# Ledger of designs, part 39: peptides against a protein of PDB entry 6MBK

Target 1, 240 residues: chain A of PDB entry 6MBK
Amino acid sequence: GFEMVNFKEEGFGLRATRDIKAEELFLWVPRKLLMTVESAKNSVLGPLYSQDRILQAMGNIALAFHLLCERASPNSFWQPYIQTLPSEYDTPLYFEEDEVRYLQSTQAIHDVFSQYKNTARQYAYFYKVIQTHPHANKLPLKDSFTYEDYRWAVSSVMTRQNQIPTEDGSRVTLALIPLWDMCNHTNGLITTGYNLEDDRCECVALQDFRAGEQIYIFYGTRSNAEFVIHSGFFFDNNSH

## One batch from the design tools (peptide; aimed at target 1 H230)

Design b2_p15_6_s3 (made by RFdiffusion4, then SolubleMPNN; from b2_p15_6, 6 letters changed)
Fold by OpenDDE base, seed 4:
Structure b2_p15_6_s3 (fold): chain B 240 residues (1-240), chain A 15 residues (1-15)
Amino acid sequence: as target 1 above (240 residues)
Amino acid sequence: MLPGMFPIERVFEPV
């Protein structure tokens, strides 16, 4: 019912291959296909996760490292997904000096600087951890952990992380949702949910889509400033 | 959103 397409201005997105009706369940992704904090814990990262307070406290960083570990693993199940991710992002961590200077005129500048500081600090911390912690020796990134790697991973997570329920539904966790996260944003209502009975993410169409049209979803209520900071883009039709 | 489902929203939280 859909295919991945590289759109000129928006990058990769999903295009309908047939007519899709509003509210039609056109896309679902089982938990086993998700990259989650739990899958990170169950991966080669698990032993280190169990010993590192930051990984335990910050699920988004756990996802970032999970992403890096899987990227560095040629036989990773998630290689097809990872290969669809941008190699670089338009997020603040990739801004050139002139772009940062431009943002100095905005309220976003403080958040940008915070991201720079936090990311640099985290990288320094984890570089040391990876070099010295015994459980880090098992990681495929042991000898290849650069700032560029970390910047990419955290940017990937910042732009694509989602809240989903844990398997028992008792709490929320973080996940990257392959295929689904290829949908670009439009204004509207949340049309994606997690079906615990079937243990899968389910996406229903926000509107009618004709064959050949790009399929959009609503990411959630965000300001344009938040989109710039966290997703690296403006949405002209954003009501916030 | 389908009834009885947990809504999925992208989280815009920096690391």
Scores: peptide ipSAE 0.190, ipTM 0.795, DockQ to the pose 0.896
OpenDDE base, seeds 1, 2, 3, 5: peptide ipSAE 0.021, 0.100, 0.022, 0.023; ipTM 0.628, 0.739, 0.624, 0.637; seed 1 fails the geometry check

Design b2_p15_6_s4 (made by RFdiffusion4, then SolubleMPNN; from b2_p15_6, 6 letters changed)
Fold by OpenDDE base, seed 5:
Structure b2_p15_6_s4 (fold): chain B 240 residues (1-240), chain A 15 residues (1-15)
Amino acid sequence: as target 1 above (240 residues)
Amino acid sequence: MLPGTFPIERVFAPV
């Protein structure tokens, strides 16, 4: 019912191959296909995760390292997904000096500086961990862990992370949702949910889409400032 | 939204 297409302005997105009606379940992604904190724990990162307090406390960082480990693994199940991710982002961590100067006139500047500072500190910390921790020796990124790598992974997670329930539904965890996260953003209502009975993400169409039209979803209520900080763009038609 | 599902929203959270 859909195909991945590279759109000129939005980059990769999903295009309908047939008419899709509003509220039609057109896309679902089983848990096994998700990159989650749990899949990170079950990966080569698991031993290090079990001994590092920051990885345990910050699921988004765990996902970032999970991405890096899987990217560095030629046989990773998620290689097809990782190859669809942008190589660079328009997020603050990629801002040029002129872009930062422009933001100095906005309230977002403090958050931008905080991102820079936090990301740099995290990189420095984990660089040391990767160099010295015994469980880091088996990581495929052991000999190749640059700030650029970390910046990319953090930006990937920041722009794409989602909250989903744990398998038992008792708490929430973080996940990257392959295929689904190819949908670009539009105004509307949340039309994606997690079905615990079938253990999958389910997305219903926000509106009618004709064959050949791009399929959009609503990412959630965000201010323009939040879009800049977390997604690197202003949403012109944002109602917030 | 399908009945019995938990809504999925992209989480904007700085690292």
Scores: peptide ipSAE 0.218, ipTM 0.805, DockQ to the pose 0.891
OpenDDE base, seeds 1, 2, 3, 4: peptide ipSAE 0.113, 0.125, 0.157, 0.171; ipTM 0.746, 0.756, 0.774, 0.788

Design b2_p15_7 (made by RFdiffusion4)
Pose (drawn by RFdiffusion4):
Structure b2_p15_7 (pose): chain A 240 residues (1-240), chain P 15 residues (1-15)
Amino acid sequence: as target 1 above (240 residues)
Amino acid sequence: LHQFSVPSAIPVLPS
């Protein structure tokens, strides 16, 4: 019912190959396909996750290393997902100095500075940990772990991650949801939820989509400062 | 170390 298309404005997204009515359940993704903090713990990253206090406290950083470890694993279950991810992003981590200079004197620039400093600190910290700590000597990253790798990973996570209930429903966790996460954003209401009975992520159409029209979802009631800093885009006519 | 982001909160669907 859909195909991948490279749109000028949003980059790659989903386009309808048939008419899709509003409120139609048109997209579902089982839990097995998701990359989660739990799958990160049970992966080759597990030995380091158990020893490093930062990875235990910060599931979003855990997902970034999970993404890097699987990217460096030729036989990873998630290789189909990793190979279709973007190689670059428009998060401010990628901006030139003069591009950030336009934000001087604004409310938003402080968070740009924090993002930069936090990412650089994290990279330097984990570089040292990977190169010296025994619990990381079997990681794929020991051979090569560049700043570009880390910038890409945290950008992948921040522009795509989601909260989902745990498999039991009593807690929440962070996850990457393949296929569905290729939908771009438009104004509207959240129409994606987690179905605990079928144990899958389900998305109903936000609006009618004719064949040939791009399929959009509503990401959330975020400001443009949040969209730029954490999602890497500015949304014209953001009603929120 | 700090990492800030705004993840999408996906609601649980009703039965």

Design b2_p15_7_s1 (made by RFdiffusion4, then SolubleMPNN; from b2_p15_7, 8 letters changed)
Fold by OpenDDE base, seed 3:
Structure b2_p15_7_s1 (fold): chain B 240 residues (1-240), chain A 15 residues (1-15)
Amino acid sequence: as target 1 above (240 residues)
Amino acid sequence: MEFSSVPRQIPVLAK
């Protein structure tokens, strides 16, 4: 199959432990292992979710709070996954003043400023909610909710969120996909899809991989500006 | 409030 390895330049990724053929189904993740808006609703966050219009309207923020609640829960099922997430990100929310100055010459500057303002406003809103709402008393983050916590959770969702179908396939929802998102990306074709019959996310090999080679997947098309905004990454061969 | 991040789209596989 494959194993997690720390590569010198790319950081953590997946390495083949055997020969894998192109189009071979080598990785799958059942819905029950995903962190979704639905799992957030079914967690300790559920009562607050049912009472807050912003959590209901913005699934990405719901995922951010789901991450924070599960991180603060020692017995969380997702602890092994959460521990693989970076403690800091190279996203705009972590940029120093000089880094922001360099972006002033790019079209991304407007979106960077918007992220700063929106994230600050969201934090201020939810800080008040956590302090005053009755259902917030059950949350493990009740007495410890800092801007740094929120910035981390938002950045985690920004870099890793996926749109997947609901169980019945009638609508779409948002999900974090453990193990799968450990793969580093390359240019190519999208080889990941959702199998509704088996209710799992499936990934097939983009090409032949020999034992010992790093496994790469294609996450989709984004502009370099979008990669900066969402992941802090430039990809030279990115198909626009 | 806005959240500018665009999620990756995972296509539904055909039956």
Scores: peptide ipSAE 0.514, ipTM 0.887, DockQ to the pose 0.882
OpenDDE base, seeds 1, 2, 4, 5: peptide ipSAE 0.512, 0.497, 0.507, 0.502; ipTM 0.884, 0.866, 0.896, 0.883

Design b2_p15_7_s2 (made by RFdiffusion4, then SolubleMPNN; from b2_p15_7, 8 letters changed)
Fold by OpenDDE base, seed 1:
Structure b2_p15_7_s2 (fold): chain B 240 residues (1-240), chain A 15 residues (1-15)
Amino acid sequence: as target 1 above (240 residues)
Amino acid sequence: MEFSLVPRRIPVLPK
């Protein structure tokens, strides 16, 4: 009922191939297809994860490294997904000097600087880890780990990470949701959830979509500042 | 149908 399309000015998105009615379950993604903290632990990153406190404490960083490892792996199951990700983002980590200057008059500037500082520190830390830790030797990124790589991965996770339940539903974990996260944002209501019985993410249509129309979802209520900082865009019809 | 909400997360990066 949908297809991936590269939309002008919006990048990749989903387009309806038939009429989709509001509240229709048109898209689902089983857990096994997700990039999760658990899949990171079960990957080539697992041994390093088990010995690095930051990876263990920060699921988003674990996902970032998982993403980098899989990107560097030609035979990765997630290659088709990874290839759909933007090569660059409009997030603060990619801001030019003029863009930063523009934000100096806003409340977001402190968070922007914080992101720069934190990301740089993380990179420096993990660069050393990758160079020196025994369990890093088998990582496909061992000989190719640049700040640009890390910035990209962090930004990818920042803009696309989701909170989902663990398999037993007792806790929450973080996931990148392939295919689903190609949906671009519009104003509305949350229409995505996790079905524990079927162990899958489920998305129902926010509205009627006709064949040929782009399918949008609502990413949730955020301030414009939060969108800039964490999603890289402003939304004029935002309630905040 | 009933869903467990899956929102996009706003991350907090370590210092």
Scores: peptide ipSAE 0.035, ipTM 0.700, DockQ to the pose 0.103
OpenDDE base, seeds 2, 3, 4, 5: peptide ipSAE 0.030, 0.030, 0.030, 0.063; ipTM 0.611, 0.633, 0.635, 0.679; seed 5 fails the geometry check

Design b2_p15_7_s3 (made by RFdiffusion4, then SolubleMPNN; from b2_p15_7, 9 letters changed)
Fold by OpenDDE base, seed 3:
Structure b2_p15_7_s3 (fold): chain B 240 residues (1-240), chain A 15 residues (1-15)
Amino acid sequence: as target 1 above (240 residues)
Amino acid sequence: MEFSLVPRKIPVLAA
């Protein structure tokens, strides 16, 4: 039904290999293929997670450490997915001094500085935890945990995290959704949901797509400032 | 579909 393609201006995206009709279920991803807070708890990170209050309180940080541990593990199930992630991002954590100076004239500057300070504080905290905590000794990042590693993992999670239900549907948790998160954005309606009966993410087509066309999804309502802060881009047709 | 997903939700990072 679709293939991954590198588009000149948009980077990686999905292209239809056949005609897809509006509302057709063209893509689904079972829970077992997702990187979740639960999969982090069930990994080599689990013992540390059970004893660190910040990992327990902040599912996005738990996902960032899960991503770092799996990246450092040659036999990780998620290696094919991790290799599709950018090595760097155009997000505020990667901004040069001149880009930050430009943002001083915008309402986004407070959020940029807050994000930078919080990320630096988190890194300093977890550097100490990784060096001193007994359960950190088995982590593949024990002797290789830099600010660049943490910045990359946080930025990867920031740009790709989603809310999904727990297996029993009683709570909401965080997930990275491989293959599906390659879809680029357009204006429209939310066309992705979670099917608890089949325990999978499901995506239906926003519109008719012909063979050879790029498949777009709607990321939801965002301001251009929110796209810059959290995704590193502007959307010209953004109605917000 | 049960539970609408908001793709790539905007995070709130705390210290």
Scores: peptide ipSAE 0.035, ipTM 0.654, DockQ to the pose 0.101
OpenDDE base, seeds 1, 2, 4, 5: peptide ipSAE 0.041, 0.035, 0.032, 0.038; ipTM 0.652, 0.657, 0.639, 0.649; seeds 1, 5 fail the geometry check

Design b2_p15_7_s4 (made by RFdiffusion4, then SolubleMPNN; from b2_p15_7, 8 letters changed)
Fold by OpenDDE base, seed 1:
Structure b2_p15_7_s4 (fold): chain B 240 residues (1-240), chain A 15 residues (1-15)
Amino acid sequence: as target 1 above (240 residues)
Amino acid sequence: MEFSGVPRQIPVLPA
């Protein structure tokens, strides 16, 4: 199997406890363990979700609030997962003034500013919602909902969100995949897929790993890349 | 409102 380890340079990751062969199914995560839009709807956030158009329209924001609610809940099932998440991210929302200044010479600055503006607007909106909406009274956020909280949650979702099928496979939804996303990234082929029959996310080993080695996976590109199906999994056809 | 970032696409495995 594998174990969770805090590596000095990479932070939390997974380490093989035995030899794992390439293409071996070493990790699977059932839907019930995922943080999804559906689990958000079924949580303490559910009543507010049912009344807020933005939460309904933007599953990523729903996940962000789900993450915040669960983080604020000592008895949350996902506490062990949440505690493994970084406290800060390399997302634009965490850029220092000098980094932003450096980017001013690039076209990327417009995207950065857009992200800042959008996130700030979202925060302002939801701050008001949390303070005034009747269904927000039960949320453990009323007394602790700062911009820092929100940017953390948003950044967590931005960096970790996955599109997975619904249970019936008719649609797609968004999910955070605990345990799986603890694997640090390497270059290679996508070796993760969703098994609808067993209703679980499955990950096969990209390569052989010896006992004691860190397990790396390729998360793929965040683009609509063409995929080639090989051995049941999709591989990016773009030679990077 | 806009939310930055593209979700990873987890492919559905063949049945």
Scores: peptide ipSAE 0.538, ipTM 0.914, DockQ to the pose 0.560
OpenDDE base, seeds 2, 3, 4, 5: peptide ipSAE 0.519, 0.036, 0.045, 0.529; ipTM 0.909, 0.688, 0.666, 0.910

Design b2_p15_8 (made by RFdiffusion4)
Pose (drawn by RFdiffusion4):
Structure b2_p15_8 (pose): chain A 240 residues (1-240), chain P 15 residues (1-15)
Amino acid sequence: as target 1 above (240 residues)
Amino acid sequence: SREYAMWIERTHLDF
């Protein structure tokens, strides 16, 4: 019912190949396909996850390393997902100095500075950990772990991650949801939820989509400062 | 309407 298309404004997204009515359940993704903090713990990253206090406390960082470890694993279950991810992003981590300079004197620039400093600190910290700690000597990242790798990973997580209930429903965790996460944003209401009975992510149409029209979802009631810093885009006419 | 254990939106967290 849909195909991947490279749109000028939003980059790659989903386009309808048939008419899709509003409130139609048109997209579902089972839990097995998701990359989660739990799958990160049970992966080759597990030995380091158990020893490093930062990875235990910061599921978003754990997901970034999970993404990097699987990217460096030729036989990863998630290779189809990793190979279709973008190679670059428009998060401020990618901005030139003069592009950030336009934000001087604004409310938003402080968070740009924090993002930069946090990412650089994390890269330097984990570079040392990977190169010296025995619990990381079997990681794929020992051979090569560049700043570009880390910038890409944290950008992939921050622009795409989601909260979902745990498999039991009593807790929440962070996850990457393949296929569905290719939908771009428009104004509207959240129409994506987690179905605990079928154990899958389900998305109903936000609005009517005719064949040939791009399929959009509503990401959330976020400001443009949040969209730029964490999602890497500015949304014209953001009603929130 | 459909009922879900949780509604899913993009998560915005500092690293």

Design b2_p15_8_s1 (made by RFdiffusion4, then SolubleMPNN; from b2_p15_8, 7 letters changed)
Fold by OpenDDE base, seed 1:
Structure b2_p15_8_s1 (fold): chain B 240 residues (1-240), chain A 15 residues (1-15)
Amino acid sequence: as target 1 above (240 residues)
Amino acid sequence: SRKWAMLISRAFLDV
């Protein structure tokens, strides 16, 4: 139904290989394929996670470290996904001095500085943890943990994290959704939800797509972190 | 893919 394509202007995206009808379930991603806080806990990061209060309290940081550990692991199941991620992001952590100066007249400057400061502090904290904590010795990133690595992982998670239900549906957790998050954005309605019965993220087509067309999804007016849970309903009318 | 960076950026403001 679709294929991964590197579009010249948009980077990686999905292209239809056949005609896809509006509201057709064209894409689903089972939980087992997601990068989640739970998969982080079950990875080489698990022992450190179990002893570090910040990793336990901040699922987004846990995902960032999970992403870094998997990136540093040649045999990681998620290597094909990780290789599709941008090397740089249009996030405050990548702003140059001139971009920051442009924002100085805006209220956003406080958030930019806060984010940079917090990220730098987190890096410094975790650098020390990785160097000194016994459970960090087996992490593949132990000898290769730079600020550039950390800001990349943080930015990756920041731009791509989603809330999904836990396996029992009692709570929410954070996830990166491979393949699905390759869809580029267009205006429309939310067409992604989580099917707890089948334990998978599901995406229906926003509109008709012809064979050879890029498949777009609407990310909503909400953050990606809120996307899946708050979109637990497929709208009866996906008309624009 | 291009994602909404600024809307989610607040998730990392915690220290």
Scores: peptide ipSAE 0.033, ipTM 0.694, DockQ to the pose 0.101
OpenDDE base, seeds 2, 3, 4, 5: peptide ipSAE 0.028, 0.032, 0.031, 0.030; ipTM 0.674, 0.696, 0.679, 0.663; seed 2 fails the geometry check

Design b2_p15_8_s2 (made by RFdiffusion4, then SolubleMPNN; from b2_p15_8, 7 letters changed)
Fold by OpenDDE base, seed 1:
Structure b2_p15_8_s2 (fold): chain B 240 residues (1-240), chain A 15 residues (1-15)
Amino acid sequence: as target 1 above (240 residues)
Amino acid sequence: SRKWGMLIERAFLDV
């Protein structure tokens, strides 16, 4: 009961094609459609992942490289999804000098500088890895891996990564959730969870939506946007 | 779609 639409002011979003009632399960995304650390391991990145300690230790970086590899792959299953992603983000890595200067008066400046420094170091490290590691030779990034590419991938993952359960439900892993993450944000409650029985992300409607209306979801504090394993949807009554 | 960034604390920190 929805369609992808490019809204002039908000970019891509989902629009209802029929009336959707509050709490109706209107959207689900099976695990096989997700970009996960596991799908990264099973991709062309897999051999490098198996030998690089940073990729293994940092699932978000693994997702960033997975995203870059798939973006550079014309036949990637995720091309339709990747093409919906913003080309730029309102993240610290995209702050201009004036924005950084404004933040110099805030406590956030140290975190911003740390992020810049860490991202630059990671880029430099992986640039060398891509150029020298035998398992990097088959990566589509071999001939073109810029800081802008890495900044984009990092920002994409930073803004869109979610925690989901592993297949056995014993641990959590990181995922980008295509289609679902096209929903734009509104204030409300988290209405998305993971159904382990059906092995899918599930989203119920935050409110009634009429046919033709944009469907919004509450992202929550994305830092706390953990999918509840086995316990259903988070109704955090905490007004954050 | 505009997505809010995760907390900077979940930034890509160096290991």
Scores: peptide ipSAE 0.038, ipTM 0.707, DockQ to the pose 0.090
OpenDDE base, seeds 2, 3, 4, 5: peptide ipSAE 0.037, 0.033, 0.037, 0.026; ipTM 0.699, 0.684, 0.681, 0.630; seeds 3, 5 fail the geometry check

Design b2_p15_8_s3 (made by RFdiffusion4, then SolubleMPNN; from b2_p15_8, 6 letters changed)
Fold by OpenDDE base, seed 5:
Structure b2_p15_8_s3 (fold): chain B 240 residues (1-240), chain A 15 residues (1-15)
Amino acid sequence: as target 1 above (240 residues)
Amino acid sequence: SRSYGMLIERAFLDV
């Protein structure tokens, strides 16, 4: 057992309510609870998705718009999850002027500028699409789509997107994994995989956790968390 | 909550 707790430095996290042993399957999330490219296609965004080449080509953007649409929908199934997401992020898109200046001495500044430009271009493009495309009329964000909204959604997806297998296991798709992604990060090994037989994301404990301790997982590299489709859990020595 | 992610480097031209 575990419970969601707001920790001072880390925001929301999971705390053990009992002793959990290493390698114990303590958390699983069925596919139906995930926010995926497929769920985006099956949402109010679906008609627009079917006609926009960028949404089709860029699953991360599709997830961003899916997130925005669901956030703007009071009756969204994912409202409880969305409300736990940070309102701001420590990502480059939120860097203050001083932080950007600090990075000017590094090669990272070029990547930051690129991200700014790309995100701005994406916003401008989709702002036009939302204003002009017939299938955008039913989107709950039709009259409320700001750069701040887009920045938030992009940052949310960027920090939380994962690769999971498609339902048939033939390829990979992108997903946000509610509840699971509330676990904060620690160094270790990937202890999360996807169980296709039960069609769920599964997480085993990285280490022993005592009752009352925060449960940490290893996210892997700064890129997407990846699931091995047919090998269960993926354990690597990659550091984050 | 998760706060680690990759930089978005994708670029495209307006349609």
Scores: peptide ipSAE 0.038, ipTM 0.708, DockQ to the pose 0.049
OpenDDE base, seeds 1, 2, 3, 4: peptide ipSAE 0.033, 0.036, 0.028, 0.029; ipTM 0.693, 0.709, 0.681, 0.681; seed 3 fails the geometry check

Design b2_p15_8_s4 (made by RFdiffusion4, then SolubleMPNN; from b2_p15_8, 9 letters changed)
Fold by OpenDDE base, seed 4:
Structure b2_p15_8_s4 (fold): chain B 240 residues (1-240), chain A 15 residues (1-15)
Amino acid sequence: as target 1 above (240 residues)
Amino acid sequence: MRKFGMLIEKAFLDV
């Protein structure tokens, strides 16, 4: 029903290979294919996760490290997915000095500086952890953990993380959703959800798509400022 | 089905 295509300006996206009707379930991704906090805990990162309070408290950081560990693992199941991720982002962590200067006249500058500061602090903290913690010795990133690596992983998670239910549905966890997150954004309504019975993410078509058209989804309500700052989707609980 | 979108949690800010 769809194929991955590298669009010139938008990067990777999904293109319909047939006509897809509005509300048609055209895409689903089983939990086993997701990169989650749970999969991070079950990976080589697990021992460190079990001992580090920040990893435990901040699922997004756990996902960032999960991405880095899997990227550094040639045989990782997620290599095909990771290779589809941008090498760089248009997020504040990648802003040039001129872009930052331009934002100095805006309220966004405080968030940008906060993001820089926090990311730098996180990196410094985890650099020390990776260098000193016994459970970090088995991490494939042990000898190669740069700020650029961390910036990339944080930006990847920042732009692509989703809240999904845990397997038992009792809690919410964070996930990266391969294939689905290749859909580029358009205005509309949230058409993605989690089916606990089938243990999968499900995406229904926002509108009719004809064969050959790019399939867009609505990532969620974002302020213009949030789009600029995060290039990612803020899930506003649109209580519709 | 619990609907969701991509979330940017400000949680990266709290270290």
Scores: peptide ipSAE 0.052, ipTM 0.765, DockQ to the pose 0.217
OpenDDE base, seeds 1, 2, 3, 5: peptide ipSAE 0.032, 0.025, 0.024, 0.021; ipTM 0.684, 0.647, 0.662, 0.637; seeds 1, 3 fail the geometry check

## One batch from the design tools (peptide; aimed at target 1 D181)

Design b2_p16_3 (made by RFdiffusion4)
Pose (drawn by RFdiffusion4):
Structure b2_p16_3 (pose): chain A 240 residues (1-240), chain P 16 residues (1-16)
Amino acid sequence: as target 1 above (240 residues)
Amino acid sequence: SPSRFPIERDHTPFTF
């Protein structure tokens, strides 16, 4: 019912190949396909996850390393997902100095500075950990772990991650949801939820989509400062 | 209709 298309404005997204009515359940993704903090713990990253206090406290950082470890694993279950991810992003981590200079004197620039400093600190910290700590000597990243790798990984997580209930429903965790996460954003209401009975992510149409029209979802009630810093885009006519 | 846990893009900052 849909195909991947490279749109000028939003980059790659989903386009309807048939008419899709509003409120139609048109997209579902089972839990097995998701990359989660739990799958990160049970992966080759597990030995380091158990020893490193930062990875235990920061599931978003855990997902970034999970993404890097699997990217460096030729036989990863998630290779189809990793190979279709973007190679670059428009998060401020990618901005030129003069592009960030336009933000001087604004409320938003402080968070740009924090993002930069936090990412650089994390890279330097984990570079040392991977090169020296025994619990990381079997990681794929020991051979090569560049700043570009880390910038890509945290950018991938921050622009795509989601909160889902745990398999039991009693807790929440962070996850990457393949296929569905290719939908771009428009104004509207959240129409994506997690179905604990079928154990899958489900998305109903936000509005009618004719064949040939792009399929959009509503990402959330976020400001443009949040969209730029964490999602890497500015949304014209953001009602929120 | 049964309830669903809503899913939206998470904007939790990376901190260190």

